Peptides against a protein of PDB entry 2AKA. Designs and how they scored, part 13

Target 1, 299 residues: chain A of PDB entry 2AKA
Amino acid sequence: MEDLIPLVNRLQDAFSAIGQNADLDLPQIAVVGGQSAGKSSVLENFVGRDFLPRGSGIVTRRPLVLQLVNSTTEYAEFLHCKGKKFTDFEEVRLEIEAETDRVTGTNKGISPVPINLRVYSPHVLNLTLVDLPGMTKVPVGDQPPDIEFQIRDMLMQFVTKENCLILAVSPANSDLANSDALKIAKEVDPQGQRTIGVITKLDLMDEGTDARDVLENKLLPLRRGYIGVVNRSQKDIDGKKDITAALAAERKFFLSHPSYRHLADRMGTPYLQKVLNQQLTNHIRDTLPGLRNKLQSQL

## One batch from the design tools (peptide; made by RFdiffusion4, then SolubleMPNN)

Design b1_p9_6_s3 (from b1_p9_6 with D2Q D3E)
Fold by OpenDDE base, seed 5:
Structure b1_p9_6_s3 (fold): chain B 299 residues (1-299), chain A 9 residues (1-9)
Amino acid sequence: as target 1 above (299 residues)
Amino acid sequence: SQEILSILD
């Protein structure tokens, strides 16, 4: 039997090819969070490469179906340009930007049509995520005044689906009660059954404060719990600090922090990858029979 | 749909 995550990848590609996109209830993980919450950094940390568009405001403007596949080789492929293998991840970034602009134009608008990106790497676990635009309240540039609601509507197309798990990314240095990610998750998953919490920017919290209660799942309980991570600072990114070094620093952060040391083995990007791989695999196993029956009934 | 189902076989 083939791996379940790659199996779902093939389903995703097949549905994309026939024009069925966001309306499908495939077992998947949607990544949600406010702008600057650290979503892109988390995803790049999984790959170990800088490959996502950067900038101020809304960066992700189309859903990005990111399919990570463990392999002996390292390269990326887009569904919209079959046969082209990208080994330079800067070119991957440029292709995402170009493909986004092709559909949305240059007005920083959004589109619900996904970009399908598959990354083969020896440094990843099998994992598929759908990166969604960051939630915002303030239009920038020539964006329409209702851009906030356009983004929300797009997110809702994914997160309302029963088989969609939600990776809610919230920064620790902001009021968690006002987390856009947790708000939308609570709206569509009030019992916290489908939501995995990620807490970023733990290293940027004010002195004398910590997120221990959140990470211990005591403040806003989620069935699937919370995982804290430490991403590279913007300075580190600009300074080309490699992700490997950042991951080591992340480990050191948790081990050396009085509030987090006891949780260190259940924190950090590597652990998050493992958890997501396991949860997605199990989720696919649980949902695939029902999906098969549904598809069969449509014949 | 048949083609998609074949993926699940």
Scores: peptide ipSAE 0.250, ipTM 0.891, DockQ to the pose 0.786
Fold by OpenDDE base, seed 4:
Structure b1_p9_6_s3 (fold): chain B 299 residues (1-299), chain A 9 residues (1-9)
Amino acid sequence: as target 1 above (299 residues)
Amino acid sequence: SQEILSILD
């Protein structure tokens, strides 16, 4: 069972080699969210390193297939430069930016061609996620005026697939009923069968308000439920606050909050990692037989 | 497809 995620990693790599035009519906988790929803922070918290592009507006402009592999060593490898081991995650960030710019140019455009990044680490569970561009409504820089729709079209290429699970990242300090992530998830998964809700910025909610009903799966029910997390603030990120310390603070937040204390053991980044590992593994197990049959029929 | 299928073997 534990080896199923690495198996899909090999499938993803092979699929990438032949391009995205192949009629394959790989079991995977696509990460969706509005700009500044905390999506990148969640992924970085999994790795325990700062390695994703940051900035105002759109930062992720190509799909990032992030393959986390538990290992005794810590390093990263890109599919586009096999054999090069990155141990400095700042260099990983720079490579993502360079590879993105190589394809999209400097106009802040987007491309549907994925970047495949594998991270080996003793601090991760086996987990593969596809980080997608953040949904936006306002073009920035030299982006085309229809960038919103270009992003949506790109997202739809992933989230409409039946074997694609959706990690919908929504900030708690905004109206969750109007969450971009939950909206797109509801559009393609109206029964909430494929969607996992992540609620960020719980620490930034107005005093006297909480997201208890959402986290208890009572407001906008998802079969796979919701998990709340607390990411580092932008100030903390700029100040190079240690992710390990941030994770401890996250635990303390849930334990000490009157509205979330009873949920604390089912909240936070470490729990999210475990849940995603389990759900992805189970999902792969359930979908691989069908995928095999489909591939065989195409020969 | 042939190569991908072989991964599943």
Scores: peptide ipSAE 0.263, ipTM 0.895, DockQ to the pose 0.739
Fold by OpenDDE base, seed 3:
Structure b1_p9_6_s3 (fold): chain B 299 residues (1-299), chain A 9 residues (1-9)
Amino acid sequence: as target 1 above (299 residues)
Amino acid sequence: SQEILSILD
């Protein structure tokens, strides 16, 4: 039997080829969070490479369907340029930027048309995520004044679907009650059945404070729980700090922190990858029969 | 739809 995640990847590619997005209810994980919440860093940590656009404001301006595939080789492919294998991940970043600008222009606008990127690597688990633009309140550059609502409308096209799991990325150094990610998740998933919480920036919390209650699922309970991660600092990213070293530092952080030591084996980027792989696989298994029936009824 | 359905076969 074919692996379930690669099977859904083929479905995603097929639907993308026909320009379908808003009406799709594929089993998938949508990544949501405010700007600077740490979404890009989480995704790059999975791959172990720097390959996503960086900067202030809205860096992700189109949905990015990121398909991670375990393989003996390491390279990337875009659906919009089939046959071209990227082995330099800087070129991957440049292609994302170029393809984004081709559609949106240079005004930092957004488009709901996804970019489909597949990364083959021996260092990843099979995992597909849809990275969505970061929620914002302040337009930058020559963005329209309603850019906040344009982003929200785009996100809603994904997260309102019943087969969409929500990876809600929230920074710990901000009031969780004001988390853009958790707010939108609560709106479309009020019972917390489809939402996985990721708490970033745990290393940036004020002295004497911690997110223990959140991580123990006691403050804002989600059925699928919370996983804390520690990403590279902006300085480390700019300085091209090695991701492998950063992951080791993350492990050390949880093990050495009095408030998180007891949770350390259920925290960190590697554990998050494992959980997401399992959750997505199980979710696909549960939802595919219904999807098949729906497709058959449309013939 | 037929082509897409064939992926699930």
Scores: peptide ipSAE 0.256, ipTM 0.893, DockQ to the pose 0.738
Fold by OpenDDE base, seed 1:
Structure b1_p9_6_s3 (fold): chain B 299 residues (1-299), chain A 9 residues (1-9)
Amino acid sequence: as target 1 above (299 residues)
Amino acid sequence: SQEILSILD
């Protein structure tokens, strides 16, 4: 089998259709991180489009199964509205918001029911990620007072599964020892076997400080290592800086930084996408035989 | 389950 990621996409769609949700231990990558850690920006950088809900506080309120598929054409499709091709990614964003509100209401609550979004693009590698709500400690607006625990419980439904890889997104301008992403990863993956570290906001670190030790896997070792990325700033977003230009700036950042230049070829969004594609492919190859046996035993 | 298993064929 060569197209393993598309194969798992079909499995995900099938299980979603029957309401299995996260009960089945499918080989997948769950994206975890605190609010404003940069998860949405990383995902948008993969696609090269602005299409995810934005704002302060919690924006992702349902699991988003994001299936990236390399194609000669560019469009998006939702599982909940099959046959409709979205070519305007602003409409994709609006559909995510509408579908989220349809289930959760307008009180900014959360739901464990996934949204399945497939994006075809010539600019992506085959890659499937499950974007999860950002961890928070303080309810905002009309959120329920136990929103922190609701989010954590939702995350645990995914990350406790043995075949779930964890993309732990942590901002460099915060104390990494207190990273929500790394904490939850350590809880369910104490040996660091399933966790991939992503370090964002490297460009926002205080002068005289760097994350070299983390990126070199010397501070908090993970078997699968760390990859640093630089996302667009809010100023860049407001100024309508396109993602292509941002990716060029990211490359320049790593190449020109004294602490990161030697790591530059193993940093940045394009490299992250490549690594995730490879790791997911290999992970699927390793886990599918066991999954097949499990399914057969349930007949 | 059979339909899902057929995806793996």
Scores: peptide ipSAE 0.255, ipTM 0.892, DockQ to the pose 0.785

Design b1_p9_7_s1 (from b1_p9_7, 3 letters changed)
Fold by OpenDDE base, seed 2:
Structure b1_p9_7_s1 (fold): chain B 299 residues (1-299), chain A 9 residues (1-9)
Amino acid sequence: as target 1 above (299 residues)
Amino acid sequence: KEEILSILD
């Protein structure tokens, strides 16, 4: 089988090198969610490392093209600093923060210019995601009062593209009907053809309540369905809880929960990673012929 | 663009 995801990675890198090409609709997965929906935790769980910026406000302020590549070695590389191999993931986090600040300044503003990060690891499947800023309604610091709309406009640049899949991350401990992720997804994908639902914070739901109906795709149906995950709490993150231990706890949660045990084999971060790898691969296979034709016509 | 197309060859 062809390595389609690495192929698209090469395309992404090439386009980044020549600047933003709004005319190219690359097959990709855009990650959308509210500011505290748990997006960063999901991505870190894939890698098994803490490497994303943390904070109380808008943390992700530039699109992060995260390219996961299965490898015998573990290291990270940025497109903006070629040749430098990062083996300390704290340094990866610092580089993301520095590169973000370099472009946005100190006012906590946002920029649509992507950061391209490739992570080689024996613990990952080939998978590329575009992490986008979290949706918020409340400006912080020196952010402009219209920051909400700036974020939305940025997200729309990605999610309106026909070949863009949408990973909609929603917390279970909030009303799903008010999910920022699902709202924006429904706006651009009203038939739910391009949207994959991720439900976080299942462990934080009120006693006596569950998200079974959502996870069974009965409440707000998506063609590509929903996958529940349990991320580390902020307390766990601050306490440096091991991600491996967290993943084990996640599995235990689903297996032991009366409402979720029957779904346990189709839940959790490892399953999500597998599904995304498969869906992205298939999506690339389906879209590449059209993309090639489009590029040829532009010569 | 030609170089990009070569990636798809």
Scores: peptide ipSAE 0.287, ipTM 0.896, DockQ to the pose 0.704
Fold by OpenDDE base, seed 4:
Structure b1_p9_7_s1 (fold): chain B 299 residues (1-299), chain A 9 residues (1-9)
Amino acid sequence: as target 1 above (299 residues)
Amino acid sequence: KEEILSILD
């Protein structure tokens, strides 16, 4: 038997070929959050490279199936151009943008058709995530006035499926009770069975406040819990702060913070990667038998 | 669907 995550990668590639509306419920993790919640930064921290589109407003406009594969080599490959190995991650970013524009046009619209990106790296654990467009209230550019609902409809195509885990990314420097990510997760997962909470921007909270209660799973309990992370600031990103250095700073943040030091070993990007790898693996193990049966019944 | 099922074999 192959490793479960690589096995599901093959399933995802095949699923992509038959379209998003296929009657299939693959075990996967969908990443949801409001605009600027820190989703892209979390994903880039996993890879250790800057490779996702950046900017104001809606950046991710197509689902991005990000397949991380531990390997001795480092390169990326897109499903839509197999055989081309990208070693420059700026070129990866440009390809994402080009492929997005090819389908959506220049109006900054959205499309439910996924981009499949596989990244081989010695710095990653096997992990597959589906990055989804950030939830928004305000159209930008030539986006239609109902873009908010278009995004929501797209997200719902993923998060309503029973075998979809939800990585809900919420910024700590905003009212967590009003988190777009947690709201949509609560809507489709009211018992908190499929949702993993990620709390970003812990370093940007007002002095005298902390998210300890959330991180300890006491405010909005999730079966799969919460993990806090500290991403690079926009200034750090613009200044090309090294992600490795940022991860060290993240560790230092948790260890030195009076409210979080007791949780430090269960916080941070490296721990998040490990947890997601484990949870996805276990989830695949639990869901594959049912998926097989469903597929067989449809033949 | 048949192709996907074959992956699980």
Scores: peptide ipSAE 0.276, ipTM 0.891, DockQ to the pose 0.721
Fold by OpenDDE base, seed 5:
Structure b1_p9_7_s1 (fold): chain B 299 residues (1-299), chain A 9 residues (1-9)
Amino acid sequence: as target 1 above (299 residues)
Amino acid sequence: KEEILSILD
């Protein structure tokens, strides 16, 4: 069952090698959310390493196809530099930044050309995600004035595809009605059939408030539901708090919170990882026959 | 295309 995700990884790599067709509709999960919604932190928590670019503004400027593969070894490799195994994840971060700058320049622009990164680790489940640029409304630096629309157009190239699941990441400490992630998800998936909701920053909510109704799928129902997570604070990141400790703190948070205790077994990063693995696997199984037929018709 | 299809075999 878990072999289906590696199969799609091979497909992704093959299509990247020949130049991906704009009409390609591979089964995949696209990660969407506003800037600072916590997308990168969620992905890093899956890996258990700090490896994604950080910044105050736009961070992800190219789609990042992140292929997590359970293995006895731990290393990363990029499709654009085959044969090089990265064991230092700071070097992974630097390579992402360098490869991004190579294509976009240093003007903080964006490019729709994906970066393919595969991470082998004993600490991950098989899982492939496409990290997309965070939605923004305000150009910064020397970004073009229409950067908001450029990002939107890029996201739409992924999330409009029928075989694309949407991981919508929304911070709990912001008005859910103004969630960029849920807004775009509702636009392309009005019935909530392809969207998985992730609620971050639950630990940063104002005193006396909680996101119980959201997490219980009662406010804005999604077929695939919502999962709450707690990421490391910026202080924790700066203080080099390890992700293992953060995951333990996350578990403790849900177990000890009166509004979330009853949901604790269906919350947190480990559960999210498991759910995504299962949903992606099942989704691939359901969509592969159609994909095969499509490819055959193109011969 | 044929090589890509072979991945699905």
Scores: peptide ipSAE 0.279, ipTM 0.891, DockQ to the pose 0.743
Fold by OpenDDE base, seed 3:
Structure b1_p9_7_s1 (fold): chain B 299 residues (1-299), chain A 9 residues (1-9)
Amino acid sequence: as target 1 above (299 residues)
Amino acid sequence: KEEILSILD
C-alpha cells in the first residue's frame, strides 16, 4: 500500500495539470495568517533551508503547494519544470519569484493558480501544505485598492472546502482575539473542528505577559489544539542565521520559560511537523473513500 | 478523470 500523503500528492499534481484550482475538495492543509505572521518561516523551518520569497508586504502571491517528502537525498522539483532537480535552495527561491512574476506581472498582484513544489529531504517528514497569501489591509505597489478582498476570496476558495484543514498562524505579540487567521477560521469552521492553531512570536511578547491560556486551549478552544513555535527574527533571517541553531534556541526558550516549561514537549517546530504529518495522514484516510465515490459519480 | 481515479486503485 502506497503512503497516503504521496498518494494525495499525485492527485494534487494531476488536478493541477488539468487546470482545476480550488474547486477540488482534496484532503489538504491550508496555511492562513496575517501578513508577517510567520507562515513562511514555519515552512522553511520544516525543510531547514531558506527557499521562500522574503520582503515587505505581500510576499506569497500565489498558492504554494509545498510537498515535503522524506528521502535519502535532498533536492527540489517544480511541477511547471519537470525533470529539473534543484539542489541549491536559493535557486528554488528565485524560481518561485520568477514563476510568480511571470503570471502576476510586476504590479505585485495575486493569482489563484498554484505553484507546485516538491522537496525531497532526509530532514523532513512526509507533509503537504498549501501556503496562501497573507491577509492584509494595505495595498502596496500597483496593487488594486481591493487587494484585501481579493486575498480573502482566494483563501475562501480553499478553507471553505470540507476536506481542507486549516493551519491558522497567529503572532502572540498581537491581540489574538483579533487574529486574521483565527477570524477566518472561525468563519468557516465555527465549531473548531478543522483548525490547528500555530502561535508564533512567543519570544516577542511584552515582559509580564504570556500566551499560556491560548496554548493550553482554554481561551479560544480548537478541537485540534494549539502549538507554539519560535521563528528566527528578521535580523536573524537577514543575517542568514542557521535554522538548526534556531531550532535549538526554540527548544531552550520553551524549557526555560516559566509559563511554557510544562508544555515544552508539545511545543516547537519539530513537534508541529510530527503532529501535522499524523493529522494529515489520518485525515486522508478518513476522506479518500468519499473522494473516490465523488470522482466515480462524475464519470 | 478516469486516469485520476486509477491513482486511487
Scores: peptide ipSAE 0.276, ipTM 0.892, DockQ to the pose 0.791

Design b1_p9_7_s2 (from b1_p9_7 with V1K D3A)
Fold by OpenDDE base, seed 1:
Structure b1_p9_7_s2 (fold): chain B 299 residues (1-299), chain A 9 residues (1-9)
Amino acid sequence: as target 1 above (299 residues)
Amino acid sequence: KDAILSILD
């Protein structure tokens, strides 16, 4: 039973094929966060490639089931385009955008129908995440006036499930008490049993302030704790800064910061990947004994 | 349904 994550991947693909993704309580990790919280950057850092839609407002408008699979080769595959191997990750981004637009139209609306993307890479650990649209307060562009509620309803379809772990992504340069991610997590997981906190933008905090108390799990305790990460700035992205170089800079940031030095070995994107791999694997293992019977009754 | 359940076998 070494390939538990791939096993669940097969289930996810099968359920997607029959259109019952939202009705089944699979062991999985849902990624939640406000707009511009850094969700996309975290996911791209896992892959080491730029492949997600970018822009202002909500860029993720359909759930993205991102299945990372450790492999000797690097390529991506979509469930809706079986047999096509993408080696250019710009084309992956374009396919996500095209497939999103195909279902949602051009009004920047959302759809609950997932996109299933599998990425094979020698640089990833086995890890599956469900990226969800960023929470918003104000419609922009051609978005429907009730977009905020549509997004929340979509998120609730995932995060209310008992077997759903929640990766709550919150920026450090905003008031944590007002974190959209932590608010929704607290609503559905009041005891903090299913929530993993990710704190982004630690490098963008005001001088003289830090998130030490948060990262030490002392401010808003989560059973599964918090992990801080540093993403590339928009300038870095525009300047084509290599993700590998960014990861090195992230390591340097934690090591050199007086408030985070002692936590450095338990911070950063690589550590986050390891933790998520382990937690997801263990979570699947714990869920499997009852999963067959549960699925049999739900199908 | 059976095909899906067989994944867990």
Scores: peptide ipSAE 0.342, ipTM 0.919, DockQ to the pose 0.917
Fold by OpenDDE base, seed 3:
Structure b1_p9_7_s2 (fold): chain B 299 residues (1-299), chain A 9 residues (1-9)
Amino acid sequence: as target 1 above (299 residues)
Amino acid sequence: KDAILSILD
């Protein structure tokens, strides 16, 4: 059944080649969240490599279709440069930045044209995610004053689709009621049927506070629930601290925290990977019937 | 179009 994800990958690549990705309702997971919510960090933790652009403000400026494929080898490939295998993930980061700048310019603008990146690794489960630009209210650089709405419009092209699952990434150290991720998810998925909640920065919460009620799905219920994760600090990321060590620290965090110990087996990045693999596989299986007819009408 | 649809075959 895991072969279903590669099947959809082939469809994504084909549609990207004709520039119709945003207009199609493929079974996929879109990653949404505010700036600095930890979206890119979660994706890097899946791969176990530093390979995504970093910086302040809006970092992801084009949709990134990240296709993780379990393989005996470790390398990356871009759809826009077929045949080139990247084994140095620093070069992967540089290619993303270069390809982004090629289209958007140097003004930190955005483009709805996706970058398709496939990562082969023995350390990943089959999983495809669409990393979207972080929602923001403050323009940076030479961004237009309406950049917030440009980003929102871009996100809506994905999350309004019925077959799009939403990975809503929210930081625990901010008011969840003001979560940009959950707000947009609620707008397009009012019944919480397509949304998976990810709570980051649990280690940065004020002493005496916790997100237990959220993680237990009691505060803002989602059918697909919430999974808490602990990402590396920005300092650790800048210092290129080992992701494997960070994952061990994450496990220790949940096990040692009085409020989360009972949830520890259903928390953390490894568990999130498993859940997303299963959710996506099942979702593809459920949506495949009739997909041919739907695609035929959309092409 | 046909080539894309054939992916599902």
Scores: peptide ipSAE 0.338, ipTM 0.918, DockQ to the pose 0.915
Fold by OpenDDE base, seed 4:
Structure b1_p9_7_s2 (fold): chain B 299 residues (1-299), chain A 9 residues (1-9)
Amino acid sequence: as target 1 above (299 residues)
Amino acid sequence: KDAILSILD
């Protein structure tokens, strides 16, 4: 059963090699969220390493197909430089930035061409995610004035596909009714069948407020529910706070919070990893019977 | 195409 995700990984790599990207309806999870929603932090917490580009504004500017593979060893490989094993995750970050700039230039533009990154680690479950550019309304640098729509169009290439699950990342310290992630998810998945909600920044909510109703799936119901997480603060990231320590703090947060204590076993980054692994595996299993015929017609 | 489809065999 766990071999289903690696199978789809092979398909993803093969399609990338022939230039067939978002046009294929592969069973996959697309990660969507507004800028600063905590999307990149969630992914880094899965790996337990800092390896994604940092900065203000639009950071992810190409789709990143992040393939996590449980292994006895820890290293990363890019499809565009296959055979090179990265053990320093700072070098991974630099390679992502370099490869992004190679295609988009230095104008902070975007490209729909994915970067395929595989991470082998004993600390991960098998899980593949497509990290997409953060939604924004304000162009920065030399970005075109319509960058918002360019990003949206790129996202739509993924999230409109029927076999695409949507990991909608929303910060709790903002009005969830105005969540960019939930808005786009609602647009393409109005019945909430393909969307998994992730609520970040629960630790940054105003005193006296909580997201209990959201996390209990009572406010904006999703079939696949919501999972709350607590990421490192920007200060913690800058201070290079260890992710392992951050995960312990996250657990403590949920256990000690009066509003979330009863949900603690169904919250946090480790639980999110497990859920995503299971949901992706099950989704692939459900999709595979018809996938061959569909792919044959699309190729 | 055939090589890709063979992944699903």
Scores: peptide ipSAE 0.307, ipTM 0.911, DockQ to the pose 0.908
Fold by OpenDDE base, seed 5:
Structure b1_p9_7_s2 (fold): chain B 299 residues (1-299), chain A 9 residues (1-9)
Amino acid sequence: as target 1 above (299 residues)
Amino acid sequence: KDAILSILD
């Protein structure tokens, strides 16, 4: 079962090599959310390394196909520079930025052409995610005035596909009714069949409030449910707080919180990784019987 | 195309 994700990884790489990018209906998980929703932090927590671009405004400007592969060794590889093994994840970050700028220029624009990054690590489960640009309404710098719609159009290329699962990342300290992630998910998945909810920033909620109803799947029900996580603060990130320590703090948060203690075993980044691995594996298994015929029609 | 499809074999 675990080998199914690597199988799809090979397909992804092969399609990228021939220039077939966003128009594929491969079984995959697309990560969506508003700017600053915590998407990048979730992905970095999976790897246990700081490796994604950081900054104000739109950080992710190209789709990032992040392929996590459990291995005895730890290193990263880009499809666009085969043969180079990255062991310094700061260099990974720099390569993402450089490759992004190479295609988009310096105007902070976006491109639908994916970056394929594979990370081998003993600390990860097999898992492939497509990180997408954060939804925004305010152009910054030299961005075109219609950047909001450009981003939305890009996201729609992924999330409208039937075989695309949606990891909808929403911050708990914002009105869930205004969640960009849940809005787009509801638009393309009105029955909540393909959407997995992630609730971040649970530790930043106002005193006396909690997201229990959301996490218990009672407010906006999703077939695949919700998982709460606690990411490092920006201060912690800037201070290079160890992710392992942050994961321990996350566990402590859920265990010690009166509203979440009963859910603690089904919350947190490690549980999210397990769930995503399982759901993706099962999704691939269910899709494989018809995948060959579908791919033949797309090629 | 054939090479890609062979991945599924």
Scores: peptide ipSAE 0.319, ipTM 0.914, DockQ to the pose 0.891

